# Peptides against a protein of PDB entry 7Q4I: the designs that were tried, part 3

Target 1, 281 residues: chain A of PDB entry 7Q4I
Amino acid sequence: HENSTIAERLYSEVRVLCWIMTNPSNHQKKARHVKRTWGKRCNKLIFMSSAKDDELDAVALPVGEGRNNLWGKTKEAYKYIYEHHINDADWFLKADDDTYTIVENMRYMLYPYSPETPVYFGCKFKPYVKQGYMSGGAGYVLSREAVRRFVVEALPNPKLCKSDNSGAEDVEIGKCLQNVNVLAGDSRDSNGRGRFFPFVPEHHLIPSHTDKKFWYWQYIFYKTDEGLDCCSDNAISFHYVSPNQMYVLDYLIYHLRPYGIINTPDALPNKLAVGELMPEI

## One batch from the design tools (peptide; aimed at target 1 F199 H209 F214 Y240)

Design b1_p8_5_s4 (made by RFdiffusion4, then SolubleMPNN; from b1_p8_5, 5 letters changed)
Fold by OpenDDE base, seed 2:
Structure b1_p8_5_s4 (fold): chain B 281 residues (1-281), chain A 8 residues (1-8)
Amino acid sequence: as target 1 above (281 residues)
Amino acid sequence: PAYEKDPL
């Protein structure tokens, strides 16, 4: 009964490799629920861990576990992707094992961009990095060229990229990417609404859920609103999504339909040339 | 609490 023709086209034309940041203790608790929900809509799905899991398709990276090793794991994950998978996709999403992603909406956002454009997208934060950096929890997506530049140009150079495995992974990759001229893209829709979210939908949708002193309002790169206008109709990601909430979101987004309401998708934008970005909003 | 959510 659904017409998925455009989504199928985008699945072919905007190939996404999703890698999931996880650890052995979360393979069964969290990561398998990503695999059973939104992760199945990636063109390739890989779980980046410290232990192999053949049921999960988890890779054992040569890193330790713990928050202080997330940057090390991110570096090794992208090295692994570059070595084994750089041609398997056009775009390379990092997400956490509690990030939920609407991959079709990500493909729609990415459609006009060339994968040879050195760009990445996510929830852009303004501190620490001049162009901004993308929130780790909201997930961020690199173009193929961005991955190449990160792995080949940035990682081998301690002046461009932190050699140690310590630090905030999202900030550190943001610094590295800036240093190799990978652009921090604008993920907002044509109405200026965000698409990548570092919290659950409730925290963005409910006005005054947080006070004005909440760090998020100081970190967000673009001015954003609370309430129904917080979020694009084509929102891409949410963070702190429990395993149970992933199944709820999967049901709500892909199965539950209001009878008699037919959504007509907007026309696809024109494709950009290599190096071109969408106009600022 | 929302305040316990680290930006990192």
Scores: peptide ipSAE 0.048, ipTM 0.783, DockQ to the pose 0.536
OpenDDE base, seeds 1, 3, 4, 5: peptide ipSAE 0.045, 0.041, 0.046, 0.046; ipTM 0.787, 0.766, 0.784, 0.780

Design b1_p8_6 (made by RFdiffusion4)
Pose (drawn by RFdiffusion4):
Structure b1_p8_6 (pose): chain A 281 residues (1-281), chain P 8 residues (1-8)
Amino acid sequence: as target 1 above (281 residues)
Amino acid sequence: YSTLPRPH
C-alpha cells in the first residue's frame, strides 16, 4: 500500500503537460510504452508525430521525417500547444520516446516557481548558448510564460529564432528562449545532485568514460565527477531508456521498497514571486 | 535523438 495524498494535491496544484516527440516507425516500438508507464501520470499527454494514430491519438505536424526536421517538429508542437492547450497546464515538458520521467519529482521541483516566471528547466549544457541550453533527451520543461514568449515573440522574428527546420532541436530552442529573456533554471537539488539525466542511471552512477575529451564532461554547465553521488533521491528523468526498461524503472521506483524504510517528504518551499528563482546552490 | 556517442 501507499499514501499518495501529497502527490495527488501537487497533481492539481502543478499541472504538467507532457509532449513526446515520435515518428510512425516508433508508434508501437517506443511511444506506446511511454503512454503505458510514465506518460499517464502527466496532467495531459500528447504524442507529436508526422502521422495520425488511433492508439496514441497522435498529432500529425505539418513536418517531414528525419533528424533534419526535429527542430521543425519542436516549433510546430509548441505552436500547437499554444494554439490549443496554453491554459490546460502550468508547465510544458518536451521529452523523446526514450526519455523516462518521474513526474511526481517534476511537480516537487516546479512547486515554488510561478508559471508566469519566464523559465525552463533540464540538464544544462554550456556550448552555443551563453546562459546554457537543456538536453533534448533528458527532457526540458517550460513555464506557461516561456511557451507564450516562444510562440508569440521568438518564432515570428527570424533574427531571434532559426526559421529553417534543421539543427539540434535543444540548442535552437535554447537560443530562441535566451533571445526572449526566458531564464535557464537550475534543476539540481539543494545538495547539488542532478535531477535531469541524458543517459541511463548506470552511466551516471558508474561513469566509464574518464574525463578523456568525451563530449559530456565538456558540455556540462555545472562541474561534477558524478559517480554514486551523482543523482538526487528526487531525480526527474533518464534517457536512452529502452521500451522494456520503462516498465522496470516503473517497478523499482513505484512498487519495490525495503520494508520498514519510510520515505519522509522534505517540506515544500514557499511560493516565489513572478520573476524569482530559488537561491542558487 | 542525439547523434553524440554514448558512454560504455

Design b1_p8_6_s1 (made by RFdiffusion4, then SolubleMPNN; from b1_p8_6, 4 letters changed)
Fold by OpenDDE base, seed 3:
Structure b1_p8_6_s1 (fold): chain B 281 residues (1-281), chain A 8 residues (1-8)
Amino acid sequence: as target 1 above (281 residues)
Amino acid sequence: GSSLPLPP
């Protein structure tokens, strides 16, 4: 037995709609396992596909399948959300069907921010976009105002947002959001540790796992540490998580406890005004 | 999915 009073409060006050990027071939193989694990902790969970699946709660978007259509699917997903679900949540998370998310940690990060602030969070990369963009695989979360600006202001204007469906979806949305003054937030914790990760925990936690020339070190916007200091105690997401590993993570995070060790949560920060950001570390 | 590859 545990006390979840604070988590329940945040569930009510920081409402998150999670949409999952998937395809019909992955409904049973991957997406179902998201629904059975971390996706249950979203206030609303929608699977964005090219085919409807009533068991999964998958939506058939008017897009083709394949890697070259991911940007098209992202645009249609957010259009669908804006039309049908913009008032169902305060924050709107994009994740892949192999992304694992600790939704409570995301709510904790988002708590001080107004959903009317034009901001989005994720694993920030520095190339291609001046303010940076958020890694598609690590997942990224838009405020309600960010979604509004993206769908209403950016998407209809070819000068602000790419009309073609080709390109890297995370870079393209990053460009569009910058063009409508949606801020690329800092998702790091108070110790400067990252919360959104584009790889599995093992790849971040093991020192010298990757060469210094590996693209990640060139792309990451903020300085990163190796080993245990790589990752916040309140980490939010990991990518390339297999279906089996999702159940392992669910067990480790929500069930397995070291006897005699009790964690006391930090106090919630003060809420920010509309348009205000937390100071950068 | 991400357009970027896994670590080697």
Scores: peptide ipSAE 0.109, ipTM 0.849, DockQ to the pose 0.686
OpenDDE base, seeds 1, 2, 4, 5: peptide ipSAE 0.095, 0.055, 0.094, 0.098; ipTM 0.850, 0.820, 0.845, 0.847

Design b1_p8_6_s2 (made by RFdiffusion4, then SolubleMPNN; from b1_p8_6, 3 letters changed)
Fold by OpenDDE base, seed 4:
Structure b1_p8_6_s2 (fold): chain B 281 residues (1-281), chain A 8 residues (1-8)
Amino acid sequence: as target 1 above (281 residues)
Amino acid sequence: GSTLPLPP
């Protein structure tokens, strides 16, 4: 017995296009499992590749493969989205083919925001970009206006956006977005807990899993603790999720229930005006 | 994939 009325409402009111960063070698190994799990909960799901795959719904972008081409692929992906799909959604999520996303929790976070607000969300990192940038692995979501500004205002201007395809994709898009006044939002919940995670749940939930010198603690924009308080009850994403773990997470989140425990959703917040953000915690 | 390395 399930009541999905609020989730169905948010599915219609907070439309999300998910584009998945993949490559031809991962179509069957990884991307297919995204399509069979969390990707089915997106309003639109597109796989961005270098080769077309009609079974997967993969698009062949005019880019090479490899980590050094991720920035090029990101630029071409958003150009493709802007040209073909800008009106198909309100929000545009980038995820990797090993990112798991709870799309309902993302819709809940995005609900108060106007898609005409130039904003994007993810796991915010502090280096290189003054306002911060969003971790590529955790996935990041742009408003429709953010996509427009990125493609129309930033990409054509080498002073605003790197024309070369080299560099860290997440840093480079972060620089471009800052240069066109797209705001790096705060994705934390009302308790100050993160929602986008650049690692698997185990790495965040287990205290002392990493040394205090681990780069992540120097990169994270907002201070966070390890353990059960690390993560929002409405967490949105995890990275480095294996294909098998995709199905495990799907089962744990959507099927497995402790008998006799009833979950009641919080009330939706008020909608914000265009350009307005939730206060930072 | 992510531009940053996994934890050790």
Scores: peptide ipSAE 0.128, ipTM 0.844, DockQ to the pose 0.656
OpenDDE base, seeds 1, 2, 3, 5: peptide ipSAE 0.114, 0.128, 0.112, 0.118; ipTM 0.844, 0.842, 0.840, 0.841

Design b1_p8_7 (made by RFdiffusion4)
Pose (drawn by RFdiffusion4):
Structure b1_p8_7 (pose): chain A 281 residues (1-281), chain P 8 residues (1-8)
Amino acid sequence: as target 1 above (281 residues)
Amino acid sequence: ESWEHDPH
């Protein structure tokens, strides 16, 4: 048994819309498993694709397939969400079909922040954007105000926002958001442990690549060695998670528990004013 | 492994 009253209260207080980038080849192989595991825990779940699908109720964006159109899919998905869902949620998560998200921990992190604060959260990388950009695979989440500025202020101005559909989807949205005064939030916990991860848990708990010019150690905005200390007890996301591993993470996180060890929740911080972020770590 | 390649 479990008492989930606290999480149910946050479910209504911190509405999260989750959109999943997918394609027809992945509808049954990957996207289905996201819907059956962590997708159903979102306030609203949307599969953004280039083709329709009965099972997923997928939205067909006017965008071709291929890695060269991921940026186009991101722009069209946020335009669609602004057009049809801007008042349906407070927070708007972009995730791949190989992202795993602990949605309850996302509501915990977002609780103190105003949806009217122009901010987005994720795993923060240094290159290409002064204030940093968020890993597309780890998932990143925008405030309602961040979605308004992206669609209303950044997309119509080609100087602020790349008009072609090519490029690294996460780097481009990082540039458009910096250009419209959307803050790159700090998603680490109060102990400085990460919550958003671009790899599976093993790769962060046991870093095999050892600071040997590997891209990750150069890209990371906040310096860390990682290891057994890497990860928050309230971590939000992992990536490169196979469809089978979606179900395993669900089982180990939500079902399996050591008898007699009761997780006591940390108190929720007080709400913040518009434009305010939590004290820096 | 695909995760080892630089995404950008």

Design b1_p8_7_s1 (made by RFdiffusion4, then SolubleMPNN; from b1_p8_7, 5 letters changed)
Fold by OpenDDE base, seed 2:
Structure b1_p8_7_s1 (fold): chain B 281 residues (1-281), chain A 8 residues (1-8)
Amino acid sequence: as target 1 above (281 residues)
Amino acid sequence: PDYEKDPY
C-alpha cells in the first residue's frame, strides 16, 4: 500500500493548471501521451494549439503554426488562461508536448510561496534578461499574480512586451515579466541542486566530456555540477522526452519500487508572506 | 546529436 496523504494535501493546497504547447500534427503523436502520463496529475490540463480537438481537450488559438509563432502562441495561451481559468488554479505551468513533469515535486517547491507573489520558476538562464529567464523546453510556472501582470500590465504595452509574434518565446516572456516586476525565482533545492531540466535525464546524470564551450554551461544562471549531484531528489521536469520515454518515466517514478526501501518525505517549510522569497543558498 | 538542439 502507498501513502499519498501529503501529495493529496498538496494537490488541494497548490493547484496547478498545466498548459501544453502543441500543434495539430502533434495531437496524436505527442500531446496524447502527455495526457496519458504526467498530465493526469495536473489539477487542470489544457492543450494550446491552432486547431480544436475535443478528444485531446485542445484549444484553437488565433495563431499560425511554426517556430516563428511560438511567442504569439504563448501570448494567446496566457490571454485565454486569464479570461477563462485564472481562478481554476494558483500556479500556471507552460510545458512542451515533449516535456515530462513530476507535478508533486513542483507542488512541494511552490508550497511556501503565495500565488499572489509576482514570481515564476523554471530552469533559469543568464543571457538577454538581467534577472535571468526560464528555459522554454524545461517548462516554467507562473503564480496567479504573475499571469495577471503579464496579461493586464505587460501585453497591452509595446514598451514592456514585444507586440509581434517573432523571437524566442522564453526570452520574450522573460523580458515582459521583468518589466512588470515579476521575480525570476530560484528553483534549486536546499542542497543547491536543480529541479527543471532542458534535456533528458541521461544528458544531466551522465558526466559527459561536454566541452566547456557547450552553450548550456554559459547559459545556466546557477553553477551546477554533472553526475548524480546535478539533480534534486525532487526534480520537476525534463525536456526532449519521447512519447515512449514518458511511459518509461511514469513506470520508474510511480510504479517501480526497490523492496524494503521506505522514503520519508521532508517536513514542509513555513509559508512565506506575499512578496517574500526563500533565502538564496 | 541531441545536444545540438538550439536552446530556442
Scores: peptide ipSAE 0.045, ipTM 0.769, DockQ to the pose 0.600
OpenDDE base, seeds 1, 3, 4, 5: peptide ipSAE 0.043, 0.041, 0.045, 0.043; ipTM 0.771, 0.762, 0.771, 0.761; seed 4 fails the geometry check

Design b1_p8_7_s2 (made by RFdiffusion4, then SolubleMPNN; from b1_p8_7, 4 letters changed)
Fold by OpenDDE base, seed 4:
Structure b1_p8_7_s2 (fold): chain B 281 residues (1-281), chain A 8 residues (1-8)
Amino acid sequence: as target 1 above (281 residues)
Amino acid sequence: PSYEKDPY
């Protein structure tokens, strides 16, 4: 018998709205597989698109498609969330339609934080933004206060937030969030291992999969290594996960069990005050 | 390969 009591508690106490970056051509090819796998573990799941799809729960945002419109789509997605869904959750995850997320592990990371703390988490990159920014592909999660500041304080001010829809989505939101004093949190576990990953598990777990000149090693904000120590046992996300790999991961994480091994969860940390962060490791 | 992936 599975004991989900702690996961059920966190599902109620750490409410997550997941919004998925998608497009009409990917509704059936990718987004549907998110809905059928990890997306079902969000408290709310919304697909942000340029076309409505009632079967998918996709929203038609007033933005064009393609990579050059991702920043525009992100701005409109968070405006839509703020207008319609700001009270439906405490935390607001952006993910791609090829991101896989272990939502329970995200709730565990977020548990000590107040949703009124202006903070966001993800795979932190160091270029372009002084405090860092979160990789768009790995997915990133904003507190309710971070969403409020982004939509109400940053977006209306061209000095704080880029009005144009062009640019790297993750960099541009990172600049906007920094300009409204939303903190780029540390998502690492107590051992200093990452939780949000901009690649598939294989690319992080296999040593020497990339050379030392690979851009990732220059972009990563915190020191990280390849191999088994790359990744938290409570890892949250992986990117470039194919639709088939989503079902494989869903099976491996939630169904496949080694007989006779029982995992005991760690104790929940103490809750932080509003505005307080966990110490950096 | 991961080598062909842009910072995203």
Scores: peptide ipSAE 0.067, ipTM 0.789, DockQ to the pose 0.466
OpenDDE base, seeds 1, 2, 3, 5: peptide ipSAE 0.058, 0.061, 0.060, 0.053; ipTM 0.790, 0.776, 0.789, 0.775

Design b1_p8_7_s3 (made by RFdiffusion4, then SolubleMPNN; from b1_p8_7, 6 letters changed)
Fold by OpenDDE base, seed 2:
Structure b1_p8_7_s3 (fold): chain B 281 residues (1-281), chain A 8 residues (1-8)
Amino acid sequence: as target 1 above (281 residues)
Amino acid sequence: PPFDKDPY
């Protein structure tokens, strides 16, 4: 028997809409496996595509396919969310069709924050954007106010937000959000461990003789270590997760238990005022 | 290798 009472409370109090970046060629190959695994734990799950798929619940956005259209798709996805779904959730997660997310851990991180606070979270990178930006592959989550500011204040203004559909989508949204005073939050736990990861668990957990010149070490906003201390006990996301690995992670996280070990959750922090952030550690 | 992937 498992006690999910606090997770059920957070499911109600910290409502998350997850939108998945996908394309028609990936509906059956990847996106369907998101829907069958971690995506079922979102309060609402939408697949953003160029073609409608009623089995998947995919939306046909007015965009082309290919890497050069990801920024265009992100803009249209958030416009669609703002028009149809802004009141369906408090927080709005972007993920890829090969991102795995532990939604309960995201709700725990988000619990103290007001959805009216202009903030977003993810794996923070330091280049190109002064406050940093969140890695697209690790997934990033906007507050309701951040979505409002992005769609209403940033997108209509070419001086604040890139009008063209080309560019790195995560960098471009990061620039737009900074220009409307949406804060790039700190997603680390109280021990300074990361929660959003741009690679699979193996790449973060296994100390490799990774060259210190590897781009990731130059891009991370906060200093992080490899090995067991790389990752929060309440980690939120991993990227480049294959469809098969999604089912493995679902089993390991939600079903596999070491007999005789009982996890007691930490107490919930106090709720913050609108505009207030957790103190930096 | 996976570590040679683009940051995007």
Scores: peptide ipSAE 0.046, ipTM 0.788, DockQ to the pose 0.599
OpenDDE base, seeds 1, 3, 4, 5: peptide ipSAE 0.044, 0.043, 0.043, 0.043; ipTM 0.784, 0.775, 0.780, 0.778

Design b1_p8_7_s4 (made by RFdiffusion4, then SolubleMPNN; from b1_p8_7, 6 letters changed)
Fold by OpenDDE base, seed 4:
Structure b1_p8_7_s4 (fold): chain B 281 residues (1-281), chain A 8 residues (1-8)
Amino acid sequence: as target 1 above (281 residues)
Amino acid sequence: PPFEKNPY
């Protein structure tokens, strides 16, 4: 028998709204597979698109499609969330329609933090933004206060947040969030291992998959290595996950069990005060 | 490959 008591507790105490970046051409090809796999473990799941889809729960945002509109879509997505859903969750995850997320591991990471703390988490990159920014592909999660500051304080001010819809979505939100004193948190585990990954597990786990000149090694904010020590046992996300791989991951993580091995969860950490962060490792 | 997509 599976004991989900702690996961159920965290589901109630650490409420997560997941919004999925998608487009009409990917509703059936990608987004529905998110809904059928990891997205079902969010407290709220919304697909942010340019067309409404009632079967998918997709919202038509007032933005065009294509890579050049991702920043525009992100701004409109968070405006929509703030207007309609700010009280539906404590934390607000952005993911792509090819991101896979272990929501329970995200709740575990977020548990000590107040949603009133202006913080966000993800795979932290060091360029362009002094405190760093979170990789768009790995997905990133904002506290409720971070969403409020982004929508109410940053977005209306062209000096704080880019008014144009062009640019790197993840960089631009990172600049906006820094400008309203939303902290770029450390998502690493107690061993210093990452939890949010901008690639599939294979690319992080297999050494020498990339050379030292690969851009990722220049972008990563914290030192990371390839191999088994690359990744937390409580990893949260992977990117470039195909629809088929989502079902494989869902099976491997939630269904496949080695007979006779029982995992005991670590004790929950103490809750932090509002505005307090975990010590950097 | 996804690796060659310099995101930005």
Scores: peptide ipSAE 0.044, ipTM 0.788, DockQ to the pose 0.760
OpenDDE base, seeds 1, 2, 3, 5: peptide ipSAE 0.044, 0.043, 0.039, 0.043; ipTM 0.783, 0.785, 0.775, 0.786

Design b1_p8_8 (made by RFdiffusion4)
Pose (drawn by RFdiffusion4):
Structure b1_p8_8 (pose): chain A 281 residues (1-281), chain P 8 residues (1-8)
Amino acid sequence: as target 1 above (281 residues)
Amino acid sequence: SSWEKDPV
């Protein structure tokens, strides 16, 4: 048994809309498993694709397939969400079909922040954007105000926002958001441990690649060695998670527990004013 | 592995 009253209260107080980038080849192979595991825990779940699908109720964006159109799909998905869902949620998560998200921990992190604060959160990388950009695969989440500025202020101005549909989707949205005064939030916990992860848990708990010019150690905005200390007890996301591993993480996180060890929740911080972020770590 | 490749 489990008492989930606290999480149910946050479910209504911190509405999270989750949109999943997918394609027809992945509808049954990957996107289905996201819907059956962590997707159903979102306030609203949307599959953004280039074709329709009964099972997923997928939205067909006017965008071709291929890695060269991921940026186009991001722009069209946020335009669609602004057009049809801007008042349906407080927070707007972009995730791949190989991202795993502990949605309850996302609500925990987002609780103190105003949805009117122009901010987005994720795993923060240094290159290409002064204030940093968020890993596309770890998932990143925008405030309602961040979505408004992206669609209303950044997309109509080609100088602020790349008009072609090519490029690294996460780098481009990082540039458009910096250009419209959307803050790159700090998603680490109060102990400085990460919550958003671009790899599976093993790769962060046991870093095999050892600071040997591997891209990750160069890209990471906040320096860390990682290891057994890498990860928060309230971590939010992992990536490169196979469809089978979605169900395993669900089992180990939500079902399996050591008898007699009761997780006691840390108190929720007080709400913040518009434009305010938590004290820096 | 794909996760070892630079994403950008």

Design b1_p8_8_s1 (made by RFdiffusion4, then SolubleMPNN; from b1_p8_8, 5 letters changed)
Fold by OpenDDE base, seed 1:
Structure b1_p8_8_s1 (fold): chain B 281 residues (1-281), chain A 8 residues (1-8)
Amino acid sequence: as target 1 above (281 residues)
Amino acid sequence: SPFDKNPL
């Protein structure tokens, strides 16, 4: 038995549409396992593909497959969302079919923000975009206003947003969003610990797992450490999570309990005005 | 290996 009253409140007040980047070859191998695990905790779950799948609830976007088409798929996915689903949620999460997300922790982070604030969150990287951009693999979440600005103001203008479908999708959306004054938010907790992660928990939790010359340490926007202090107790996402590990994580996070330990949630912060951000740490 | 994937 558990008390989910606060989680249920946030489910209603912080509505999240999750769209999953996938392809027809991964519908059965990966995407269906997202649907059977963390994806069921989204208010709306849509799989963005090049082929329709009614069992999965996959949409066929007018794009080709392959890594060189990810930017094209991201543009078409957000166009589809804006046309059909812009009022179905307050926040719009992009994730890969091997990203695992604790949606309740994301709702907690987003709770103080207005969906009319032009902001987005994720694992912030510093190259290529002045304000930074969010890692594609860690997943990133746009406010409703950010989606509107992206689709209505950025995409139609080749001077603001790349018209071809080539390039790194996370960098390109980051450029477009900056050009329409969508802010790259700080997703860190009150202790300065990250919430969105571009790798599996093991890679972040184990100290000295990589050389200091590893690209990640040069890309990360905020200073971060390895080990247990790397990650928020309210972490939101991890990438490169296998289908089997999704079920393991679901069990560990939502079912397995150490007997006699009770978690008491912190009080919710005050809501911010439209355009207001939490102070950076 | 851990962290062996490319950023792009």
Scores: peptide ipSAE 0.043, ipTM 0.772, DockQ to the pose 0.617
OpenDDE base, seeds 2, 3, 4, 5: peptide ipSAE 0.037, 0.037, 0.041, 0.038; ipTM 0.755, 0.747, 0.766, 0.752

Design b1_p8_8_s2 (made by RFdiffusion4, then SolubleMPNN; from b1_p8_8, 4 letters changed)
Fold by OpenDDE base, seed 3:
Structure b1_p8_8_s2 (fold): chain B 281 residues (1-281), chain A 8 residues (1-8)
Amino acid sequence: as target 1 above (281 residues)
Amino acid sequence: SSADKNPL
């Protein structure tokens, strides 16, 4: 038997809507495996597509398919969420159909923050946007107020938000959010370790896996190390996770236990006021 | 995004 009392409390107090970026060709190949694994731990799960799929719970957004339409799909996804689901959650996660997310760890990170604080979290990158922006592949989570500001204040104004559907979706949303004073939060744990990862665990956990010239080391906003110290014990996401790896991760995280090792969770921090952030480390 | 590339 497991004691899930704290996780159940956080499920009720830190409500998360997860929307998954997908397309009709990936409904069966990728998206259904998200639904069968980590997506079932969201308070609400929606697949954002160009075609409706009632088995998947996929929404047909008025967008074209292909890499050049990702920004258009992100805009329409958040418009759809704001119109239909803004009160169904406190936090709104974007993930890809090959992102794996430990939703309980995300709730733990988000617990002290007000959903009325204009903030968003993810793997922070430093180029193109002064405050930084969050990696699209690692997934990023907006507060309810951040979604409101994005949809109501940024999207209708071509000076604040790109009107066309071209560009890197994560950079473009990062620019829009900065322009409406949505803060790019620090998702690191109390030890300064990252929680959102734009690659699979292996690529972060194995020292010297990448060349020092690899773009990631130039893009990462906060200094990070490789190896076991790369990643929080409360890590939230990994990207490029295959459908088979999602089931492996689901087993390793939620089922496999080392006998005789009992994890005692840390106490929950105090809740912050509206507009207050945790101190940067 | 265009920045999200597998390191392999």
Scores: peptide ipSAE 0.038, ipTM 0.751, DockQ to the pose 0.237
OpenDDE base, seeds 1, 2, 4, 5: peptide ipSAE 0.038, 0.037, 0.037, 0.037; ipTM 0.756, 0.739, 0.756, 0.750

